# Designs tried in a protein design run: peptides against a protein of PDB entry 4ASU. Part 68

Target 1, 270 residues: chain A of PDB entry 4ASU
Amino acid sequence: ATLKDITRRLKSIKNIQKITKSMKMVAAAKYARAERELKPARVYGVGSLALYEKADIKTPEDKKKHLIIGVSSDRGLCGAIHSSVAKQMKSEAANLAAAGKEVKIIGVGDKIRSILHRTHSDQFLVTFKEVGRRPPTFGDASVIALELLNSGYEFDEGSIIFNRFRSVISYKTEEKPIFSLDTISSAESMSIYDDIDADVLRNYQEYSLANIIYYSLKESTTSEQSARMTAMDNASKNASEMIDKLTLTFNRTRQAVITKELIEIISGAA
Target 2, 83 residues: chain B of PDB entry 4ASU
Amino acid sequence: FTFASPTQVFFNSANVRQVDVPTQTGAFGILAAHVPTLQVLRPGLVVVHAEDGTTSKYFVSSGSVTVNADSSVQLLAEEAVTL

## One batch from the design tools (peptide; aimed at target 2 S61)

Design b2_p25_1_s3 (made by RFdiffusion4, then SolubleMPNN; from b2_p25_1, 10 letters changed)
Fold by OpenDDE base, seed 5:
Structure b2_p25_1_s3 (fold): chain B 270 residues (1-270), chain C 83 residues (1-83), chain A 25 residues (1-25)
Amino acid sequence: as target 1 above (270 residues)
Amino acid sequence: as target 2 above (83 residues)
Amino acid sequence: AAAAAAAAAVRAALEAVAAREAAAR
């Protein structure tokens, strides 16, 4: 490599390091906000899931329609965030298919579609785009819930797959159940909730779905921003090490060029 | 008793004496060992009676309330404010 | 492993950008 080539490469990597450092700071600010907003959202979302855990709602084995909701975003450069969700969605879809269930998929965020399109295109009902530009709101979750309920796809049971935030350095891909109105209304374990008006139960289920989606979006967003911050930090460190190596190579190459020029001058071979 | 909105937590697994809730079918009081029920909130006043005899009032927009067989209660409002 | 894969993906993306910048000149 000529001195010119090394200099060009050094300049490029220094510019990239500047970008990755800037992206780290932006991700850190978004993470700090997301973590604050996740605290109440977790209590709210876990509270909504409490019914399904306590009622032990079982879907009959003859019921074959299963919905998978994968929660992620449109934005890359966040490590394994999208691939972790997509991997679990693939595993779940394969297990359900092996059990003789029909599987349909909803993607929250375009990255899920980008990963699964080639292998699962025919199973996709809808993909929600424009996810992760702004912090998710309850209104955003309500729109997703409403579009799902109005999709005309009848499902008996579903799974919402998202990254749960654990710490600044850790997330876990988790699954939570989703049930159809018909599955809830027909569940024997729901008999203890007698005299519930059908319209009340429908409206309750609409809120429950929106609540779970909102919770999943908040967990996903916090996990994503944390993972992006870590990824950009690692990228910045790797760029630093590469700059140091190239700087040493530049200095050695420069010394060799100067030595050669001096020898040419002294030898009269100019 | 858990009472939360998407953005704020008012009670998290707290013990309370009574919670008065505005539902679509009518306002009712949730006492200890209330029968299991599911209800949808209408816009109105939530009144929480603590074990110490303190009473807290909240306005809620909409949402759900769940009373479980284990006497756990989840009051989940879309929007809620302290009064 | 996932952090190493992310670091490798960024490195590969950086190498691909550097290669595109090298091919465009």
Scores: peptide ipSAE 0.025, ipTM 0.841, DockQ to the pose 0.012
OpenDDE base, seeds 1, 2, 3, 4: peptide ipSAE 0.023, 0.021, 0.023, 0.023; ipTM 0.834, 0.850, 0.845, 0.845

Design b2_p25_1_s4 (made by RFdiffusion4, then SolubleMPNN; from b2_p25_1, 12 letters changed)
Fold by OpenDDE base, seed 4:
Formats: structure tokens, sequence, C-alpha cells
Structure b2_p25_1_s4 (fold): chain B 270 residues (1-270), chain C 83 residues (1-83), chain A 25 residues (1-25)
């Protein structure tokens, strides 16, 4: 490699390092916000899931329509965040198909579609784009919930798949159940809940869906920003090490060029 | 008793004497060992009666309330403010 | 658009860096 080539590479990597450092700081700020906003969102979301955990709602085997909601974002450079969700979605879809279920998919964030498009394109109902630029709001979750309910796909049960935040260095891909109104209303385990009007139950289920989606978005966002911060830190370190290696190579190459020029001068070779 | 909005937690697995909630079907008083039920909130006043005899008032928007067989209660408002 | 282009460029550059580092091991 010429000195010019090494210099060009050094400049390129130094610029990458500046970008990755900047992205790390942005991710850190977004992470700190997301973690603060996750605390109440987790209480809220876990509270919404409490019914389903306590009632042990089961879908009859004759009910074949299953909805998978994968929650991530449009934004890359966050390690395995999207691939983890997509892997779990693939596993779930395969298990459900093996059980003779019909599977449809909703992607929250374009990255889910980009990973699954080739293998699962026919199973996608909708993909929500423009996810992850701004912190998710309850309004965003309500829009997703409404679109799902208006999709015309009459699912019996569903799975929402997202990355649950554990710590700055750890997330876990989780699955939470989603039930249709019909599945909830027909569940034997719901018989203990008295005085449930059908309109009340419908409205309750709409809130429940929005609540679960909101919770999943908050968990996903926190996990994503944390993973991005880590990925950008690692990229910045790797760039630093490469700068050091290239700097050594530059110095050695420069010495070799000088030595060659000196030999040419001494030998009279023009 | 858990009472939260998407952005704020007011109670998290707390013991309370009574919670009065505004539901679409009317006013609903949740006492200890209340029968399991599901309700939807209407905009209105929530009153939490603590075991110490203190009362806290909140204005809530829409949302849900769940009373479970284990006497746990989840009050989940879309918006809630202290009064 | 500019942020997406910057992220794509960073992704391409990081992949190139990783590929070059893997080829040197």
Amino acid sequence: as target 1 above (270 residues)
Amino acid sequence: as target 2 above (83 residues)
Amino acid sequence: AAAAAAEAAVRAALREVAAREAARR
C-alpha cells in the first residue's frame, strides 16, 4: 500500500470513529430517557398483562388463526436487536405452522420486514414504518392497535415479540400473548369475572392491546438504545485499534520509502 | 392495588382500604375481597382510601380497571393527575 | 434522509472494517 493509500484509510477510519463516538453519545442520551420512561411503562404494561397471566386464557385447538407482532424499529446499528426478534418470530411461526395454525405477521419497524420479507412475505399483514426516530408514545401504540383491529384479520390468539430490557448490557427477547375478544369472551377461565358487559369487554380489550403494544415499544426502545450505545462503543474501540495499526504501517512504509529514495540518490539511479 | 398511567405510577402493589373509580357503567367502589371484574374507566375522579385513613384524589381519563380473584387490582388510566 | 444515509455509510464502513480485520486474522 502506498503512503497515500494508508493516509486515505486513516482519514476514513478517523471519520468513522468520530461518527461512532457521536452516535454513542446520542444513543446514551436516548437510552437514559428511555430507561426513565420505561419504569412507569413497565408497571403499566405488566399491570395490563396481569389478567392474562392470572386467568390462564387458552385458545382452543380448533382455532387456527394466530397473529405474530414483532416489535423493533427502522434503525440499525444496534447489534442483534432486530435479528433476535426476527429469530423468535421465525421460531414461533414454524411452531405454529407445525401445529396446523395459520400465521399472519405484523412488523413494528421496517427492520422486521427487511429480515423476513424473502421467507415470510405472504404472511405479512402490515409493517409500521418510521419507528424509533422519536420515543414511542401511547398515541403511537393506540394507532398500531387500531390498525391491527381494523386489519380485517380475525385472529384467535397472537404473540407480541419484543426485546425486554434487563440492563445496559442485557436484553431478552420475550413473547407476550394477545387474545381476540372472542377468545377472551369464550374462555372458561374468564367465568370468575362477573358483570362483564360485552361492550365493556370490547373496550377493555382495545385498551389492553394498546397497553401491551405501548409496553413492548418502551422495552424495545430501551433495549435498542442500550444495544446501540454498546455497538457504537465497540465500533469506536475497533476504529481506534485500526488507527493505531495503520499508523504503525504508515511509519514503517514511510521509512521504507525514505530508505529507497536514499539508495536511489546514492546509486545515481534517477 | 396498582394504579398507573403510561407515564406515571401512583401505586404499585400497595395495600389500600378502598378505591372509588369512575366507570362507564357508573361509580364503582373496590373494597378488599371484591369479586373479580373488568371495567372501563370514564373521565372522572378516583379516590384512594389508604389503610391509615388518608384519602388521595386523582382525575383520570379513559382506561381500565381489573379486579382479580387474588384481590389484586390494576387501575390503568390513559392519563391521570393528582388533585 | 441524511441520518439514514449517514447510518448506511457507517454500516458499510463498519462492515468493511470488520471484514478487513477478519481477513487479517
Scores: peptide ipSAE 0.057, ipTM 0.873, DockQ to the pose 0.013
OpenDDE base, seeds 1, 2, 3, 5: peptide ipSAE 0.027, 0.043, 0.028, 0.032; ipTM 0.854, 0.866, 0.855, 0.859

Design b2_p25_2 (made by RFdiffusion4)
Pose (drawn by RFdiffusion4):
Structure b2_p25_2 (pose): chain A 181 residues (1-270 with 5 gaps), chain B 83 residues (1-83), chain P 25 residues (1-25)
Amino acid sequence: ATLKDITRRLKSIKNIQKITKSMKMVAAAKYARAERELKPARVYGVGLIIGVSSDRGLCGAIHSSVAIIGVGDKIRSILTFKEVGRRPPTFGDASVIALELSIIFNRFRSVISYKTEYSLANIIYYSLKESTTSEQSARMTAMDNASKNASEMIDKLTLTFNRTRQAVITKELIEIISGAA
Amino acid sequence: as target 2 above (83 residues)
Amino acid sequence: EEIEELEEELEEEEEDIEPPVPTPP
């Protein structure tokens, strides 16, 4: 309730809002890179339960929608392939998955809507390239919603800060008048 | 005729005369009228004879060539670079 | 603690990591 506590909390939530907004544009830039590389990947990959995701969270209902194997560390987190989503998926990564060894992944549609031999590694590559495009655009909205929630929180606290600031001024003033009187 | 690597796409549904292709057994030159077959590639060159008579030369490390029941061929390699 | 975790995750997301270039045999 003290001004010091409110000033500290404002700076704390402002830091979160700045970071979440900073990840909205990052997901927007990485999604643009992912879609640019999805066009040649879709024309490349045309011709057992495999779950395709990533280690990196903060992407909304992507890991929860997909329901030994299992690519993406967050899919094993419910009940394996690790270190994905930090860097764009290469064909070599899809090859290692085939080397260690009917498939579930998120297909890219737009920024809002989604759906859940040598040829076998091409399906894994097709899922990896589709998945990260899906993971990034969903994260663009998840951090956009988080940036909205943190801003609404700052507005509510600013009103508290103005009430407390007014209450401190009047209290100091009363202590002066009474001390005089 | 479709020719693509994971990185870039060279031909998108040609519309081409013939394509020389490296295969595990020697080499195969796929004409417009060729038998439906499924083949796997080896380290070798790919020569693309364009419809206007010109030539295109690329290199292939590995992959697969697929010629369907119709007049359609899809050639895909892990890496294809010039030169 | 939440701020520190988000700062660490922000640093990893802002890091531009290029994929490895494969080698031909």

Design b2_p25_2_s1 (made by RFdiffusion4, then SolubleMPNN; from b2_p25_2, 7 letters changed)
Fold by OpenDDE base, seed 1:
Structure b2_p25_2_s1 (fold): chain B 270 residues (1-270), chain C 83 residues (1-83), chain A 25 residues (1-25)
Amino acid sequence: as target 1 above (270 residues)
Amino acid sequence: as target 2 above (83 residues)
Amino acid sequence: SEVEKLEKELEEELEEIEPPVPVPP
């Protein structure tokens, strides 16, 4: 490579390093907000799941329709955030298919669709785009819940797959159950709950679905921002190392050129 | 007793004497060892009676209330404000 | 190159922020 080529590469990498440092700071600010907003959302979401955990709702084996909701975003540069969710979705879909279940998929965030489109396109009911640009609201979760309920797909049970936030350096892909109205109403364990009208149960289920989606979005967002902050830090470090290597190469090349010129002058070959 | 909105927690696994909730079927009081039930909230007043005799009032929009067999209660409102 | 990959990823992330929209399959 010529001195000119090395100089051009150095300039490019230095610019990338500036951008990644800036993105790290933006991700850090978004993470701080997301973590703060996750605290009440977690209490709210865990509270919503309490019924399903305590009632031990089970779907009969003869029921075959299963829904998978994958929760992520549209935005990249966040390490394994999207691939982790997609991997878990693929695993779950394969296990359910092996058990003779029909599987349909909802993707929250364009990145899920991007990863799974080639292999699972026929299983997708809907994908939600424009996820991750703004902090998710309960209104957003309600829209997703309503779309699911109005999709016409009469699932028996389902799962929502998302990244649960553990710490600034750690997340875990998790699954939470989703049950249809029919599954809840027919569950033997629900017999202890007195005076539940069908309309009340339907409305309750709508809130429950919105609640769990909201919770998953908040966990996902916090995990994503923390992962992006780490990814941008790593990118900045990698850029720094490359700058150092190229700078050394530049200096060596420059010395070689100077030496060659001096030899030509001394030898009179110029 | 847990009482939360998506953005705020008012009670987290607290012990309370009684909670009065506005439901679509009418307002009712949740006492200790209340029978398990599921209800949907209507806009209205929530009154929490603490064990020390203090009362707190809240306005809620929509949401749900769950009373479980283990006497745990989850009051989840879409919107809630302290009065 | 790793640099080109990073540049492409960065350009994709710098695109404008809009609210969630359902997209049919």
Scores: peptide ipSAE 0.033, ipTM 0.833, DockQ to the pose 0.138
OpenDDE base, seeds 2, 3, 4, 5: peptide ipSAE 0.017, 0.017, 0.032, 0.036; ipTM 0.831, 0.827, 0.857, 0.854; seeds 4, 5 fail the geometry check

Design b2_p25_2_s2 (made by RFdiffusion4, then SolubleMPNN; from b2_p25_2, 7 letters changed)
Fold by OpenDDE base, seed 1:
Structure b2_p25_2_s2 (fold): chain B 270 residues (1-270), chain C 83 residues (1-83), chain A 25 residues (1-25)
Amino acid sequence: as target 1 above (270 residues)
Amino acid sequence: as target 2 above (83 residues)
Amino acid sequence: SLVEELEKELEEELEEIEPPVPVPP
C-alpha cells in the first residue's frame, strides 16, 4: 500500500473510533436509565406471573394453537441481542411443529422480522416497529396487548421470548408463558380461586398480558443497551489496535521511501 | 404482600395485617388466610394495615389483585400514588 | 460506507419517537 492509501485508511478508522466512542456514551446513558426503570418493572412483572406459576396452568395436549411473541427492537449494533431471541424463537417453533402444534408469531421490533421473514413469514401475525428509540412505557405494552387480543388468532397457549437482564455484561434469553382466557378458565388448578366472574377473568387476562409484555420490554431494553455499550466499546478498542498497526506500517513505509531516495542521491541516479 | 405499579414499588413481599382494595364488584378487605381469588381494580382507595398498626393510603387507577392459596397477594396497579 | 452507516445509527439513537406501530406481514 502507498503512503496515501495508508493515510486514507487511518483517517477512516479514526472516524469510526470517534463514532463508536460516542455511541458507547449514548448507550451508557440509556442503560443507566433502563436499569433504574427495570427495578420496579421487574417486581411488577414477576408479580403478574405469580398466578401462572402458583396455579401450574397446563394446556391439554389436544389443543394445538400456539403463539410466540419475540421481543427485541428496531436497532442494530448491539451484539447478539436480536439473533439470540430469533434463535430461541426458531427452536421453539420447530419443537412445537414437531409436536403437531400450529404456530403463529408476533415480532416486537423490526429486527425479528428481518431475521425470520424468509423462513417464517407465513407464521407472522403482526410485527411492531418503532421499538427501541425511546424507553418503553406501560402504554406501549397495552397497545401491543390489545393488538394481540384483537388479532383474531385464538391461541390456546403461548410464549413470550425476550432477553432478561443479568448484569452490565450478561443477559439470558428466556421464555415466559402466556395463556388464553379459555385455557385459564378450564384449568383444574384454577378451581381453588373463588367467585371468579367471566368478565372479571377476561379483564384480568388483559391486564396480565399487558403486564407481561411491559416486563419483557423493560428486560429487553436494559439488555440491549448494555450489549450496545459493550459492542461499541469493543469496536473502539479494535479501531485503536488497527490504528496502531497502520501507524507502524506507515512509519516503515515512509522510512523505506526515504532510504530509497537517499540511495538514489548517493549513487547519482536521477 | 406485593403492591406495585409499573414505575414504583410500595410493598415487596411484605407481611401486612389487612389490605382494603376497591374492586369492580365492590371494596373488600384481604385478611390473613383469605380464600384464593382474582379481582380487577376500579379507581379508588387502597388502605394497607401494617402489623405494627400503621395505616397507609393509596389511590389507584386500575389493575388487578390476586390472592393465592399460599396467602401471597399481588396488588398490581396501572397507576398508584401515596396519599 | 461504514462511517456513514455508523453515523446514521448514532443519529437514530439520539432521536425520541412515537410509540410502537403495528405493521401487517
Scores: peptide ipSAE 0.168, ipTM 0.887, DockQ to the pose 0.277
OpenDDE base, seeds 2, 3, 4, 5: peptide ipSAE 0.162, 0.129, 0.171, 0.165; ipTM 0.893, 0.892, 0.898, 0.899; seed 4 fails the geometry check

Design b2_p25_2_s3 (made by RFdiffusion4, then SolubleMPNN; from b2_p25_2, 11 letters changed)
Fold by OpenDDE base, seed 4:
Structure b2_p25_2_s3 (fold): chain B 270 residues (1-270), chain C 83 residues (1-83), chain A 25 residues (1-25)
Amino acid sequence: as target 1 above (270 residues)
Amino acid sequence: as target 2 above (83 residues)
Amino acid sequence: SLNKKLEEELKLELEELEPPVPVPP
């Protein structure tokens, strides 16, 4: 490589390093906020899921319609965040199909669609874009919930798949159940909940859905920002190492050029 | 007893004496060993009676309340403020 | 180029976006 080539590459990598450092800082700020906002969101979301866990709601085997909601974002450069969700979605879809279930998919975040488009395009009901740049709000979750409820797909059971935040260095892709109103109302385990008006139950389910989606968004966001922060840090370090290597190469090449020129001058060959 | 909004936690698995909630079907008090029920909140006052005798009042906009068979209670409000 | 992609991503990260928008398949 010529000195010019090395210099150009150095400049490029230095620029990359600058950008990745900046992105790291942005991700760090977003992570800090997300983590703070996750605390109440987790209590809220886990509280909403408590019914399903305690009531042990089961969908009858004869019910065939299953909805998978994958939760991620539109944004890249966050390690395995999207691929982990997509992998779990694929696995779940395959398992459900093998069990004779009909599967439809909702993607929260464009990355889900991007990953699954070729293999699962016919199963998508809707994809939500503009996810990941701003912290998710309950309003956002409500929009998603409403769209789901208005999709016309009468699912019996669903799975919401998202990355649960564990720590700054760890997340876990998890699945939580979503049940239709009919499934909840018909569940034997719900018989202990006496005198529930159908309208009340419907409204309750709407809140439950929004709550769970909100929770998943908050978990996903926190996980994503943390992962991005780590990814950008790693990229910055890698860039630094490359800069060092190229700098050494540059210096060696420069010395060789100088030596050659000196020899040419001394020998009278130029 | 858990009482939270999306953005704030008021009680997290706390022991309380009684919680009064405004529901669409009417206000009712949740005591220990209350029968399992699901309700939807209407805008109104939530009153939490703590074991120590203190009473806290909250205004909620909407949401849900769940009383489980194990006596656990989840009060989940879309918006809630301490009064 | 990688630089351009990163710059675009950084720009996007710094921008405030609208709420999620449903897009039909």
Scores: peptide ipSAE 0.265, ipTM 0.903, DockQ to the pose 0.267
OpenDDE base, seeds 1, 2, 3, 5: peptide ipSAE 0.250, 0.259, 0.243, 0.247; ipTM 0.894, 0.902, 0.901, 0.906; seeds 2, 5 fail the geometry check

Design b2_p25_2_s4 (made by RFdiffusion4, then SolubleMPNN; from b2_p25_2, 10 letters changed)
Fold by OpenDDE base, seed 4:
Structure b2_p25_2_s4 (fold): chain B 270 residues (1-270), chain C 83 residues (1-83), chain A 25 residues (1-25)
Amino acid sequence: as target 1 above (270 residues)
Amino acid sequence: as target 2 above (83 residues)
Amino acid sequence: SEVEKLEKELKEELEEREPPRPVPP
């Protein structure tokens, strides 16, 4: 490589390093906020799921419509965040199809669509964009919930798939159930609950859906920002190592050029 | 007893004596071993009676309340403020 | 270029967003 080529590469990598460092800092700030906001959101979200866990709601086998909601974001550079969700979505979709279920998909975040569009395009109901730049709010979750409820797809059961935050270095892709009003109202396990007005139950389910979506978004965001922070740190370190290598190469090449020039001068070849 | 909004936790798996909640069908008191039920909150006052006799009041906008067979209660408000 | 891609991503991370919006499949 010429000195010019090496210099160009060095400049490029230095710029990359600068950008990745900046992105790391941004991700760190977003992570810190997300983690703080996740604490109450987790209590809230887990609380919203308590009914389903305690009642052990089962969908009858004759019910065939299943909704998969994949939760991620629009933004890349966060390691395996999106691919993990997509992988589990694919697995779940395949399992459900093998069981004779009809599967429809909702993507929260454009990356889900980007990954699954070619293979699962016919199964997508809707994709939500503009996810990931700002922390999710309950309002955001409500928008998604309302759109889902208004989609016209009357699912019997669903799965919301998202990355649950464990620690700054760990997340786990998890699945939580969502149920239709009809499924809940007809569940045998619900017999222990007092006679609930249909309107009350409908409203309850609307809140439940929004709550679960909100929870999933908060978990996903925290996981994503943490993963991005790590990814950008790794990228910055890799860039640093490459800079060092290229710098050595540059110095060696420069010395060789100088030596050649000196030899030419000494030999009178110039 | 768990009482939370999306942004704030007031009670997390706490033992309380009684919780008075405003529902669309009316206000009711949740006691120990209350019959399992699902309710939707209306805007109004939540009153939590602690075991030590202290009473805390909250205003909630909307939300849900779940009373389970195991006596666990989840009060989930969209918005809630301490009074 | 890779740099331009990263710059774009960084810019996007710093920009404000609208609420999530549905888009057709």
Scores: peptide ipSAE 0.212, ipTM 0.904, DockQ to the pose 0.230
OpenDDE base, seeds 1, 2, 3, 5: peptide ipSAE 0.156, 0.120, 0.110, 0.148; ipTM 0.887, 0.885, 0.888, 0.899; seeds 1, 2, 5 fail the geometry check

Design b2_p25_3 (made by RFdiffusion4)
Pose (drawn by RFdiffusion4):
Structure b2_p25_3 (pose): chain A 181 residues (1-270 with 5 gaps), chain B 83 residues (1-83), chain P 25 residues (1-25)
Amino acid sequence: ATLKDITRRLKSIKNIQKITKSMKMVAAAKYARAERELKPARVYGVGLIIGVSSDRGLCGAIHSSVAIIGVGDKIRSILTFKEVGRRPPTFGDASVIALELSIIFNRFRSVISYKTEYSLANIIYYSLKESTTSEQSARMTAMDNASKNASEMIDKLTLTFNRTRQAVITKELIEIISGAA
Amino acid sequence: as target 2 above (83 residues)
Amino acid sequence: LLEEAEERLEEHEEELEERKEEFEE
């Protein structure tokens, strides 16, 4: 309730809002990279339960929608392949998955809407390239919604700060008048 | 005729005369009228004879060539670089 | 040209082995 507590909390939530907004544009830039590389990947990959995701969270209902194997550390987290999503998926990564060894992944449509031999590794590569495009755009919205929630929280606290600031001024003033009187 | 690597796409549904291709057994020159077959590649060159008579030379490390029941061929390699 | 291709293939196999070792870790 003290001004010091409110000023500390404002700076704390502002830090979260700046970071979440900073990841909205990052997901927007990485999604633009992912879609530019998806066009040649879609024309490349055309011709057992495999779950395709990533280690990196903060992407909304992507890991929860997909329901030994299992690519993406966050899919094993419910009940393996680790270290994906930090860097764009290469064909070598899809090759290692085929080397260690009917498939579930998120297909890219737009920014809002989604759906859940040598040829076998091409399907894994097709799923990896589709998944990250899906993971990044979903993260773009997830951090946009978080930036909105943190801004609404700052507005509510600013009104508290103005009430407390007024209440401190009047209290100090009363202590002066009474001390005089 | 479709030729693509994971990185870039060279030809998108040609519309081409013939394509020389490296295969595990020697080499195969795929004409417009070729039998439906499924083949796997080896380290070798790919020569693309354009419809206007010109030539295109690329290199292939590995992959697959697929010629369907119709006059359609899809050639895909892990890496294809010039030169 | 064939020697350069063989070198590239060896590099690619080494990269796959390194990545496989990383996934084993």

Design b2_p25_3_s1 (made by RFdiffusion4, then SolubleMPNN; from b2_p25_3, 11 letters changed)
Fold by OpenDDE base, seed 2:
Structure b2_p25_3_s1 (fold): chain B 270 residues (1-270), chain C 83 residues (1-83), chain A 25 residues (1-25)
Amino acid sequence: as target 1 above (270 residues)
Amino acid sequence: as target 2 above (83 residues)
Amino acid sequence: LLEELEERLRKREEELRRKLEEQKA
């Protein structure tokens, strides 16, 4: 490689390193906020799931309609965040299909659609875009919940798949159940809950769905920002190593060029 | 007893004596060993009576309350403020 | 991985430059 080529490459990698360092700082700031906001959101969301865990709601085998909600974002450069969710969605969809279930998919964030569109396009009901620019709010979750409930798809049960935050260096893709109003109202285990008005139960389920979606968004956001911070840190380190290697190559090449020029001068003067 | 909004936790798996909640069907008090029920909150006053005799008041907008067979309670408000 | 990152970052930089130019216009 010529000195010019090495210099050009060095400049390019140095620019990439600046970008990755900047992105790391931005991700770190967003992570700090997300982690703070996740604490109450987790209590809130886990509280909403408590009924389903305690009541041990079961969907009858004759029920065939299953909804999968995948939660991620529109934004890339965050490691395996999107692929982890998509992988679990594919696995779940395949298992349900093998069990003779009808599967429909909702994507929260455009990246889910981008990954699954070629193989699962016919199963998609809706994709929610513009996820990940701002921290998710309860209002955002309510809009998603409302759109789902108004979609006209009468699912019996569902699964919400998202990345749960563990630490700055760890997340886990998890699945939580979603139940239709009919499934909850007909569940034998719900018989112990006295005198539940049908309108009350409908409203309760709307809140439950919004709550679970909100929780999943907060977990996903925190996981994403931490993963992005790590990915950008790794990219910055890799760029640094490449800069060092190219700098050594540059110095060696420069010395060789200088030596050659000196020999030419000496030989020409000779 | 768990009482939270999306942005704030007021109680997390706490033991309380009584919780008064405003529901769409009317206000009711949740005592120890209350029968399992599901309710939707209306805008109004939540009163938490702690075991030590202290009383805390909150205003809530909307949300849900769940009383389970194991006497666990989840009060989940869309918005809540301490009074 | 680095080449893929370089390409993604290049595209992002081009997009940001375009947006910046659009804001100046």
Scores: peptide ipSAE 0.022, ipTM 0.820, DockQ to the pose 0.017
OpenDDE base, seeds 1, 3, 4, 5: peptide ipSAE 0.017, 0.018, 0.011, 0.013; ipTM 0.804, 0.817, 0.820, 0.818

